# Peptides against a protein of PDB entry 5HB3, part 35

Target 1, 150 residues: chain A of PDB entry 5HB3
Amino acid sequence: RQMQDRCMSEYNQRIRNAPEGSIDPFRMACYKIIGRCDLSNRSLDGLQTDVNDWIWLQFNLARETDRSLELAGESYGLAELQASIREIGLKHFPKTAAEDTNGSFGMFFYLQILAGMFEQAIAYLYPFSYVDAVHFAIALTYYGLLRPVD

## One batch from the design tools (peptide; made by RFdiffusion4, then SolubleMPNN)

Design b1_p13_5_s1 (from b1_p13_5, 7 letters changed)
Fold by OpenDDE base, seed 1:
Structure b1_p13_5_s1 (fold): chain B 150 residues (1-150), chain A 13 residues (1-13)
Amino acid sequence: as target 1 above (150 residues)
Amino acid sequence: WERNREAAERLLA
């Protein structure tokens, strides 16, 4: 808690008071990750990141806490992460095989799997790659992560 | 589900 509070203090102070061009984005990233600072902005500003960096950050920031103990803007758990993945899926990934131009469906499938959205992931993958969807469904069912309906 | 499972298992054999 002491370390988190220190990170929050340093992060907020630098964001508000640092001279232009003096902010070290790596230092700010450290504060954000360790202190879970500014959860309304779940990105690493000033750094070139990819989807793997993004999803890694989301999981590092996500915590299951009692919302009654959280201040405004501090609530970010698995449910919020899953909601974010749904939103980016609607905006940035193909809905059907006919819309797929670069094979990005696999990345969205991957994101859903990481977030525990197993039923949605399999349902999404099925029209793109039937065989892969069935194989994953079998594996997920074997480990009790997917509940087969029929 | 069961039919698809069986089909997939055959592909893996």
Scores: peptide ipSAE 0.015, ipTM 0.383, DockQ to the pose 0.028; fails the geometry check
Fold by OpenDDE base, seed 2:
Structure b1_p13_5_s1 (fold): chain B 150 residues (1-150), chain A 13 residues (1-13)
Amino acid sequence: as target 1 above (150 residues)
Amino acid sequence: WERNREAAERLLA
């Protein structure tokens, strides 16, 4: 708690008082990650990041906490992460096999799996790669993560 | 699901 408060204080102070162009983006990233600062902006400003960096950050920031103890802008749990993944999917990933030009469907499947969206992930993968979808469905069911339907 | 499982098992045999 003390460390988190200190990180938040330093983060806010630098954001407000630092001259333009003087902010070290790596330092700010450290404050964001360690202190969970500025959860309304779940990105690393000034850093070149990929989808793996993004999703890693999301999981590091996500917490299942009592919302009554957090400021309205500081609530970020699994449900919000799942919503973000859905939004990303709608904007950046193919909806059908016919729309897929670069095979990026696998990345969206991966993101859904990481977020525990197992049924949606399998349903999404099925039209792109039938065999893989079946194999994952079997495995997920075996481990009790997917509800058997038929 | 059962049909798909059977199909997968056939592919792995």
Scores: peptide ipSAE 0.015, ipTM 0.382, DockQ to the pose 0.027; fails the geometry check
Fold by OpenDDE base, seed 4:
Structure b1_p13_5_s1 (fold): chain B 150 residues (1-150), chain A 13 residues (1-13)
Amino acid sequence: as target 1 above (150 residues)
Amino acid sequence: WERNREAAERLLA
């Protein structure tokens, strides 16, 4: 808690008072990751990141904390992460095979799998790649992660 | 898979 408070203090101080161009984005990233600073902005500003970096950050920031201890607006858990993935899917990924121009459906499937959205992931993948969807469904079912419809 | 990844990265950038 003390370390988190220090990180928050330093983060806020630097954001407010640092001279232009003096902010080390890596240092700020450390504060964000360790201190979970500014959860409203779940990105690493000033750093070149890919989708793997993004999803890694999301999982690092996500915590199942007692809501009673969280300040208003600072709650970010698995449910919020899953919601974010859904939103990203709606904005940036094809909804149907007909909309798929670059084959990006696979990445969205991957993100859903990482977030534990197994049923949705399989349902999404099925129209794009039947064979892959079936194979993943079998595997997920084997491990008890996929809930078959009764 | 790599092509899909690259495409997604561009979209998420």
Scores: peptide ipSAE 0.006, ipTM 0.316, DockQ to the pose 0.056
Fold by OpenDDE base, seed 5:
Structure b1_p13_5_s1 (fold): chain B 150 residues (1-150), chain A 13 residues (1-13)
Amino acid sequence: as target 1 above (150 residues)
Amino acid sequence: WERNREAAERLLA
């Protein structure tokens, strides 16, 4: 707790008071990751990042703690991450095979799997790749991760 | 997977 408070203090001070162009983005990233600072902005500003970096950051920031202990408006857990992935899917990924011009359906499937959205992931993959969807469904069911209705 | 990653990066940029 003491370390987190120090990180938050330093982060806020630098964001507010640092001269323009003097902020070290790597230092700010460290404060954000270790201190979970500014959960409303879940990105690493000033750094070159890819989708893997983004999803890694989301999981590092997400916590399943008692909501009563979190500051008002700063709750971020798995449920919020899953909601974000759903929104990203609606905005940026193909809904049908006909819309898939770049073959990006696999990445959205991957994001859903990482977030534990197994039923949704299989349902999404099925129209794009029947064989792969079936194989993943079998494996997920075997390990008790998929909840089949039938 | 590499192709899918590149496609996603372009869409999410």
Scores: peptide ipSAE 0.007, ipTM 0.325, DockQ to the pose 0.053

Design b1_p13_5_s2 (from b1_p13_5, 7 letters changed)
Fold by OpenDDE base, seed 2:
Formats: structure tokens, sequence, C-alpha cells
Structure b1_p13_5_s2 (fold): chain B 150 residues (1-150), chain A 13 residues (1-13)
């Protein structure tokens, strides 16, 4: 707790008081990750990151905590992560096989699987790769993770 | 899902 409080204090102080261009983005990233600072902004500003970095950060920040114990704006759990993935999917990934020019559908499938969105992931994958969708569906069913709605 | 289940059944048969 003391370490987290210190991280939050330093993070907030730097965000508010540091001259433009003087902030070490790596240091700020450390504060964000360790202290879970400013959960409303779940990105690493000033750093070049890819989708893997982004998803890694989301899982590191996500906690299944009682919202009653957190201050307003500090709640970030699996539901919020899933919502973020849905939003990213809508903006940056193909919705149909006809829209897919670069094979990026696999990445969105991967993100949904990581987030436990199994039914949505399989439904999404099916029109792009029938064989893969069936194999994943079988596997997920075997482990009791896939719950097809009647 | 019916299509997926049908396909799965075919693969397992």
Amino acid sequence: as target 1 above (150 residues)
Amino acid sequence: WEKVLEAAQKLLS
C-alpha cells in the first residue's frame, strides 16, 4: 500500500507540474503499472507500443475488486477490458472476410480469447476460418468454456 | 452455433 501511494503521488505530481518534454515516459509507465495510476488512461504515453503491449498492460491493470472499495474512476476489471476489446474490434478489425485485406482477423480473435469472450470469438472467427473455428469450439467445449445459447 | 456443433459432430464421427 505504501509503495502504491508513493507511486500515485509521484505520478500525479509529475503529470501536474513537470515541464513539457521533461517527463521520462518509462518512469511514468512504471508508476502506472505498479501503482495502477490513472486507470482512466490505460495507455503508455510517449512510448511506441503495439497491440501486444496494449493487451499486456490491460491485463496488468485489470483487477476483480469490489467497486465499493475503490474510488470513483479506479475500477477496472474484466468487464471493462472486454468492453475495450469490443470497441477496438469495431474500429480497427475487419467485420467480414470481404473486408479483411491483411489477415488481421486472427489478432482480434486472439484478443477476444484472452478476454474470455469465447462465444464471440468463435462466432467472429467462423466466417474467416471455418476449420479453425470448429477446432477452437471443440476445444473450448471440452473444457466447459463454451456455452452455446439455444 | 448449430453449424459449429454439426461440424464438430462430423469431425468426431
Scores: peptide ipSAE 0.024, ipTM 0.485, DockQ to the pose 0.028
Fold by OpenDDE base, seed 1:
Structure b1_p13_5_s2 (fold): chain B 150 residues (1-150), chain A 13 residues (1-13)
Amino acid sequence: as target 1 above (150 residues)
Amino acid sequence: WEKVLEAAQKLLS
């Protein structure tokens, strides 16, 4: 807790008071990750990141906490992550095979799997690659992760 | 899920 509090303090101080262009983005990233600072902004500003970096950060920041004990805007758990992935999917990924121009459906499938959205992931993958969807469904069912309800 | 089951049956046939 002491380290987290220090990271939070340093992070907030730098965001508010640092001269323009003086902020080390790597240092800020360290504070954000260790201190879970500014959970309303779940990105690494000033760094070139990809989807893998983004999702890694989301999982590192996500915690299952008592929502009643957290300040407004500081609650970020798996449910919030899943909601974010769903929203990103609606905005940035193909909804049908006809809309797929670059094969990005696989990335969205991957994100859903990582977030434990197994039923949604299989449902999404099926129209793009039914064979792969079936294989994943079998595997997920075998491990008790997929709920064969729909 | 029904579609997945049908597809699985086809793959196993």
Scores: peptide ipSAE 0.026, ipTM 0.491, DockQ to the pose 0.027; fails the geometry check
Fold by OpenDDE base, seed 4:
Structure b1_p13_5_s2 (fold): chain B 150 residues (1-150), chain A 13 residues (1-13)
Amino acid sequence: as target 1 above (150 residues)
Amino acid sequence: WEKVLEAAQKLLS
């Protein structure tokens, strides 16, 4: 908690007081990750990141805690993460095989799997790759992760 | 999100 408080303090101070362009983005990233600062902005500004970096950050920031226990009054858990992934999917990924021009469906499938959205992931993958969807479904079912009736 | 999209397109291109 003390470390988190210090990170938040430093983060806020730098955002407010540092001259424009003088902020070390890596340092700010550290504060964000460790301190969970500014959970409304779950990105690393000034850094070149890929989708793996992004999703890694989301999981690191996500906490299953009571909202009342959050220091800054910000809540970000798995449910919010899943909601974000769903929203991203609706906006930026192909909805049908006919819309898929670059094979990006695989990335959305991957994100859904990482977020534990197994039923949605399989349902999404099925029209793009039947064989793969079936194999994943079998595996997920075997481990009790797929709940088609739920 | 735009960064995610860009990254996804780059990785799966």
Scores: peptide ipSAE 0.008, ipTM 0.322, DockQ to the pose 0.051
Fold by OpenDDE base, seed 5:
Structure b1_p13_5_s2 (fold): chain B 150 residues (1-150), chain A 13 residues (1-13)
Amino acid sequence: as target 1 above (150 residues)
Amino acid sequence: WEKVLEAAQKLLS
């Protein structure tokens, strides 16, 4: 808790008071990751990041904590992460095979799998790659990870 | 899901 408070203090001080262009983005990233600072902004500003960096950050920031112990607006658990992945999927990934121009569907499938959205992942993959969807469905069923959809 | 299950059953048969 003391370390988190210190990180939060330093993060807030720097973000507000540092001269423009003087902020080390890596240092700020460290504060964000270690201190879970400013969970409303789950990005690493000033850094070139890819999807892997983004998802890694999301999982690092996500915590399954009692909502009663979290400050208002700072709750970020698996459900919020899943919601974020869904939103990104809607914005940045193809919804149908006809929209797929670069094979990016695989990345969105991967993100859903990482987030435990197994049913959604398989449903999404099916129109893009039938064979792969079936194979993953079999595997997920074998491990008891697929649930019957009502 | 029914299609997936059907396909899975077909592959496993």
Scores: peptide ipSAE 0.025, ipTM 0.488, DockQ to the pose 0.028

Design b1_p13_5_s3 (from b1_p13_5, 8 letters changed)
Fold by OpenDDE base, seed 3:
Parts: C-alpha cells; sequence; structure tokens
Structure b1_p13_5_s3 (fold): chain B 150 residues (1-150), chain A 13 residues (1-13)
C-alpha cells in the first residue's frame, strides 16, 4: 500500500509537472506496473511495444480484488481484460481467413486462450484452421476447460 | 461433446 501510494504520487507529479519531452517512459512504465497507476490507460506511452508486451502488461495490471475495496476507476480484473481482448480482436485482427494477410489470427487465438476465453478461442480459430481448432477443442475438453453444449 | 467427437471423426476419416 505504501509503495503503491508513492508510485501513484510520483506518477501523477511527473504527468502534471514534467516539462514536455522530459518524461522517461521507462520510469513511468515502472510506476504503472508496480503501482498500478492510471488503470484507465493500460498502455506504455512512449515505448515501442508489441502484442506480447501489451498482454503481459494487461495480466500484470489485472487483479482479482473485491471491487468494493477499490477506488473508483481502479477496478481491473479478468473480466475487464477479457473485454479488452474482445475489443482488440474486433479492431485489429482478421475475422475471416480471407482477411488474414499476415497470419495474425494465431496471435488473437493465443490471447483468448491466455485470458481463459476458450469457447471463443475455438470458435475463432475454426474458420482459419479446422484441424487445429478440433485438436484444441479435444484437449481443452479433456482438461475440463471447455464447456461444449453437446 | 458430440460436436467435438463428430468433428474429430471427420478428421480421422
Amino acid sequence: as target 1 above (150 residues)
Amino acid sequence: WEKVLEAAAKLLA
């Protein structure tokens, strides 16, 4: 708690008072990660990040906490992460095999799996790779992670 | 589960 408060204080101070262009993005990233600062902006500004960096950050920021104990705007758990993944999927990943020009469907499948969105992941993968979707479905079912209707 | 099995069967055929 004390560390979080310090991080938040420093983060806010720098955002408000730092001269333009003087902010060290790595330092700010540290505050964000350690202090869970500014959960409304779950990105690392000023840093070149890829999808792996992004998803890593999301999971680090996500907490399964009692929402009643969190301040307004600080609630970010698995449900919110899953919602974010859905939104990113709609915006940045192919919806059909015909739209897939760079093979990025696999990454979105991967993100959904990481977030426990197993049914959605399989459903998404199916039109891109039927064989893989079936194999994953079998495996996920075997481990009790997939809830097939029938 | 039946759908999964059906799909699997199709792959093996």
Scores: peptide ipSAE 0.024, ipTM 0.479, DockQ to the pose 0.025
Fold by OpenDDE base, seed 2:
Structure b1_p13_5_s3 (fold): chain B 150 residues (1-150), chain A 13 residues (1-13)
Amino acid sequence: as target 1 above (150 residues)
Amino acid sequence: WEKVLEAAAKLLA
């Protein structure tokens, strides 16, 4: 708790008071990761990041906490992460096999799997790769992760 | 699930 509060204080102080261009983006990233600072902005500003960096950050920031104990702006759990993945999927990934120009469907499938969106992931993968979708469905079912939808 | 099961059955056949 003390460490988090200190990180938050330093983060806010630097954001508000640091001269423009003087902010060390790596230091700010550390505060964000360790202190879970500014959960409304779940990105690493000033750093070149890829999808792997982004998803890693999301999982590090996500916590299943009692919402009653968190300040209104600090709630970020699995549900919010899943919502973010859905939004990114809609914006940046092919919706159909016909729209797939670079084979990026696999990345979106991967993101959904990581987020526990198993049914959606299989449904998404099916039109792109039938064989793979079936294999993953079998595996997920075997481990009790895939719920048969009525 | 029916599609998955059907597909699985096809792969196992």
Scores: peptide ipSAE 0.020, ipTM 0.502, DockQ to the pose 0.027
Fold by OpenDDE base, seed 1:
Structure b1_p13_5_s3 (fold): chain B 150 residues (1-150), chain A 13 residues (1-13)
Amino acid sequence: as target 1 above (150 residues)
Amino acid sequence: WEKVLEAAAKLLA
């Protein structure tokens, strides 16, 4: 708790008071990750990141805690991450094969798998690549991750 | 989300 409070304090102080261009983005990233600072902005500003970096950050920031102990704006768990993935999917990824212009369906499938949205991921992939969807479904079922009857 | 889209674009290029 003390370390988190210090990280939060330093993060907020630097964001508010640091001269322009003087902020070390790596230091700020450390504060954000360790202190879970500013959960409304779940990105690493000033750093070049890819989708893997982004999703990694989301998991590091996500915590299953008692929501009653957190400020309303600071609650972020797996459910909130999954909701974010759903929203991204609805806005930025193809819904049908006819809408797929660049093969981006695979990226959305990937994000859903990482977020543990296995049933949704398989359902989404099937119309794009039924063979791959079937293979993933078999594997996920074998490991007890897919619930076909639910 | 913009960063996610940019990252996706890079990976798919």
Scores: peptide ipSAE 0.007, ipTM 0.306, DockQ to the pose 0.050
Fold by OpenDDE base, seed 4:
Structure b1_p13_5_s3 (fold): chain B 150 residues (1-150), chain A 13 residues (1-13)
Amino acid sequence: as target 1 above (150 residues)
Amino acid sequence: WEKVLEAAAKLLA
């Protein structure tokens, strides 16, 4: 808690007081990650990031805490992460095989799996790769992770 | 899921 408070203090101080263009984005990233600063902005400003960096950050920031104890704007758990993945999926990933030009469907499938969205992941993958979807479905079912809709 | 299960059943058969 003490370290988190220090990170937040430094983060806020730098955002408010640092001259324009003088902010070290890596330092700010460290504060954000360690201190979970500014959870409303779950990106690393000033850094070139890819999807892997993004999802890594999301999981690092996500905490399952009692929502009743969290201040407004400080709550970010798995549910919020899943919501973000859904939104990103709708905006940035192919919805049909016909729309898939770069094979990016696999990345969205991967993100859904990481987030525990197993049913959605399989449903999404199925029209792109039938065989793979079936194999994953079998495996997920075997481990009790797939909930068959009655 | 029924389709997936059906497909799985076919693969296992």
Scores: peptide ipSAE 0.021, ipTM 0.495, DockQ to the pose 0.028

Design b1_p13_5_s4 (from b1_p13_5, 9 letters changed)
Fold by OpenDDE base, seed 3:
Structure b1_p13_5_s4 (fold): chain B 150 residues (1-150), chain A 13 residues (1-13)
Amino acid sequence: as target 1 above (150 residues)
Amino acid sequence: WDKVVRAAEALLA
């Protein structure tokens, strides 16, 4: 708690008072990660990041906490993460095999799996790779992770 | 999704 408060304080101070272009993005990233600062902006500004970096950050920021104990704007759990993944999927990933020019469908499938969106993941994968979708469905069913009745 | 489920079930049977 003390560390979090310190991180938040430093983060906010720098955001408000630092001269333009003087902010060390790595330092700010540390504050964000450790202090869970500014959860409304779940990105690392000023850093070149890829999808792996992004998803790693999301999971690090996500907490399963009692929302009643959190301040406004601090609630970010699995549900919010899943919502974010859905939004990113709509914006940045192919929806059909015809739209897939770089094979990025696999990454979105991967993101959904990580977030526990198993049914959606399988449904998404199916038009891109029937065989893979079936195999993953079998595996997920075997482990009791799919809810086919839903 | 239903197609996938049915296919999976068939393979598991």
Scores: peptide ipSAE 0.025, ipTM 0.460, DockQ to the pose 0.031
Fold by OpenDDE base, seed 1:
Structure b1_p13_5_s4 (fold): chain B 150 residues (1-150), chain A 13 residues (1-13)
Amino acid sequence: as target 1 above (150 residues)
Amino acid sequence: WDKVVRAAEALLA
């Protein structure tokens, strides 16, 4: 708790008071990750990141905590992460095979799997690659992760 | 899931 509070304090102080161009983005990233600072902005400013970096950050920031103990803007758990993935999917990924120009459907499938959205992931993958969807469905069912009744 | 099951059955046939 003390470390998190210190990270939060330093993060906020630097964001507000640091001269332009003087902020070390790696240091700020450390504060954000350790202190879960500014959960409304779940990105690493000033750093070149890819989708893997982004999703890694989301999982590191996500916590299942008592929402009554958190400020409204600071609540971020798995449900919120899943909601974010759904929104990103609607905006940036193909909805049908006809819309797939670069094969990015696989990335969205991957994100859904990581977030535990197994039923949605399989449903999404099926029209793009039915064979792969079937294999994943079998595996997920075998491990008790997929709910066939749904 | 029904589609997946049917597809699996088809692959196994």
Scores: peptide ipSAE 0.026, ipTM 0.490, DockQ to the pose 0.026
Fold by OpenDDE base, seed 2:
Structure b1_p13_5_s4 (fold): chain B 150 residues (1-150), chain A 13 residues (1-13)
Amino acid sequence: as target 1 above (150 residues)
Amino acid sequence: WDKVVRAAEALLA
């Protein structure tokens, strides 16, 4: 708790008071990750990041906590992460096999799997790769992770 | 999902 409070304090102080261009983005990233600072902005500003960096950050920031114990705006759990993945999927990934120009469907499938969106992931993968979708569906069912929708 | 389940069942049969 003390460490988190210190991170939050330093983060806010630097954001508000640091001269423009003087902020060390790596230091700010550390505060973001360790202190879970400014959960409304779940990105690493000033750093060149890829999808892997982004998803790693999301999982590190996500916590299943009692919302009643969190300050307004600091709630970020699995549901919010899943919502973010859905949004990214809609913006950056092919919706159909016909729209797939670079084979990026696999990445979106991967993101959904990581987020526990198993049914959606399989449904998404099916038109791109039938064989893979079936294999993953079998595996997920075997482990009790896939729920048959009525 | 029904399609996937049916396909899986077919592969396991």
Scores: peptide ipSAE 0.025, ipTM 0.490, DockQ to the pose 0.029; fails the geometry check
Fold by OpenDDE base, seed 4:
Structure b1_p13_5_s4 (fold): chain B 150 residues (1-150), chain A 13 residues (1-13)
Amino acid sequence: as target 1 above (150 residues)
Amino acid sequence: WDKVVRAAEALLA
């Protein structure tokens, strides 16, 4: 907690007092990652990032804690992460095989799997790759991770 | 999803 508080203090100080354009984005990223600062903005401002960077950050920031004990803006758990993935999926990934021009469906499938959205992941993958979807479904079912509709 | 489940079940039978 002490380290987190220090990071938050520095983060807030810099965000408020640093001259415009003078903020080191890498330093701010460190504060955000280590201190979980400003969880309302779960991105690394001023840095070039890709999907892998984004998802890595999301998981690093996510905590399953008692929300009642967290300060305003500090609540970010798996549910919020999953919601974010859904949102990104709707905006940035193909909905159908016909929309898939670059094979990016696999990335969204991957993100859903990482977030434990197994049913949604399989359902999403199925129209793109039947065989793969079935294989994953079998595996997930075997391990009790898939909740089929009875 | 239902199709996937059915297919999986069939393969596991």
Scores: peptide ipSAE 0.022, ipTM 0.460, DockQ to the pose 0.031

Design b1_p13_6_s1 (from b1_p13_6, 7 letters changed)
Fold by OpenDDE base, seed 4:
Structure b1_p13_6_s1 (fold): chain B 150 residues (1-150), chain A 13 residues (1-13)
Amino acid sequence: as target 1 above (150 residues)
Amino acid sequence: SDPSEFLEKIRAS
């Protein structure tokens, strides 16, 4: 893809020659998303974003690749995203209602749902809000997204 | 990449 090649070329040039912070954050975002440049940094620091923007970016950067042809650490797909969300949950979100101070359990539930971690999301939500967990479980099951049994 | 700082900012908003 010519556009991708151009983006990569420009990115490589600018990262070496441009003063720090002088590059338009939106341009850098384009280099990252279209050119897939510097995928080790999966954030847009120069832009005001929310959780929806973040998860959108993660999905756009995640690619299904032939991992057998990739070097170690070069691939990032849905599995890696899900793994990162699990790690985030373990480190930064309440595990029980007693640990919940800000009601942030809902955000982690939301992230898990967006990442397709439906069973885990429902299981996580259940002790915080039984009613909500049941309602979501019913809905997800209806649309064939929830797998109650392995 | 660890988005923890970003998420903390979101939770605080």
Scores: peptide ipSAE 0.037, ipTM 0.708, DockQ to the pose 0.473
Fold by OpenDDE base, seed 2:
Structure b1_p13_6_s1 (fold): chain B 150 residues (1-150), chain A 13 residues (1-13)
Amino acid sequence: as target 1 above (150 residues)
Amino acid sequence: SDPSEFLEKIRAS
């Protein structure tokens, strides 16, 4: 807690006082990841990142804790991540096979699987590839990860 | 605050 408080203090100080772009992006990343500062902004500015970096960051920021025990600035869980993935899907990925022009459905399926959205992932994949959806459904069911009704 | 830019890069590659 003391470490976190120090991170928050430094983060707030730098945000208020430092010239724009003068803060080391890696330092800011540390404040974000370790200090859990400003979780409403889940991006790392000034760094060259890709989708893998993004998803890694989201997982690190997401915490499965009691909301009542969290400070307002620290609250971010799997539910919020899953909501983000869902919104990304709605905005940027094909809803049907007819909309798929470049085979990007696989990426959204991948993101949903990573985020533990198994039922939704299978449901999404099914119209694109029945065979693949069935195979994944079998595997997920075997490991107790797929629920029939959700 | 989504990875749309990253995803577009992947799709374009």
Scores: peptide ipSAE 0.042, ipTM 0.722, DockQ to the pose 0.658
Fold by OpenDDE base, seed 5:
Structure b1_p13_6_s1 (fold): chain B 150 residues (1-150), chain A 13 residues (1-13)
Amino acid sequence: as target 1 above (150 residues)
Amino acid sequence: SDPSEFLEKIRAS
C-alpha cells in the first residue's frame, strides 16, 4: 500500500510538472501497470504498440473488483475491458460482411475471444463466415465456454 | 485511449 501510494504520488507529480514528452514511456508504463496510476488512461503514449500489446495491457490493468482496496480507488475489471472491446468494434471494425473490405473482421473476432465474449464473438463471426462460426461454436461448446441461448 | 492508430495500420495491411 505504501508503495502504491508513492507510485501514485510520483506519477501525479511527474504528469503535472514534467514537460510533455519528457517522461520515459516505459517508466510511465510501470507506474500504470504496477502502481495502477491513472487507470482511466489505458494507452501508453510514446510507445509503438499493436493489438497484442493493447490487449495485454488491458488484461494487466484489469483487476477483480471484489477487493476492498481496489474499491476505494480506480477500478477496472473484465466488464470494463469487454465494454472497451465493444466500443472498439463499433468504431473500427465492420459490422457486416458488406462493410468488410480488408478482412479485418477476424481481428475483432479474436479480441472478443480473448476477452471471453464467446457468444458475441460467434454471433459476430457468423455473417462473415458461417463455416468458421459453426466450427468455433462447436469447439467452445465442447470446452463449456459457450452458453446456450434461452 | 482509443487504439485507433494501430487498428488502422492493421486494416491497411
Scores: peptide ipSAE 0.037, ipTM 0.708, DockQ to the pose 0.743; fails the geometry check
Fold by OpenDDE base, seed 3:
Structure b1_p13_6_s1 (fold): chain B 150 residues (1-150), chain A 13 residues (1-13)
Amino acid sequence: as target 1 above (150 residues)
Amino acid sequence: SDPSEFLEKIRAS
């Protein structure tokens, strides 16, 4: 792709020649999103971001494409994103209500739902909010998104 | 990169 090649070229030039911290963060974001440059680094330094910005970026960088058609080292799909979310959950979010000191369980539930991890999301939510877990389970089943026989 | 530091900051806020 001509545009992708141009982005990659400019990215490499700036990384090599520009003083550290002098590159426009928004330009860097464009190189990642449009040019798919340096996808191993899935963060945007120098920008004020929140969790919604982070998850939006992850989905934009993720592709459901045959890895054989992707550039070497520049492949990132939904499965990898789900694995990342799972790992984040294990490290940084409460496992039980007893561990929940600031109500952050809802955020991890939210991330799992966005990533299509419905069964895991419901299972996670259940010990924190029984009523909400049941309601979501019913709704997801109704829309064919939850596999209860799993 | 590992988003863990960022997410910890969000969790703490």
Scores: peptide ipSAE 0.039, ipTM 0.713, DockQ to the pose 0.617

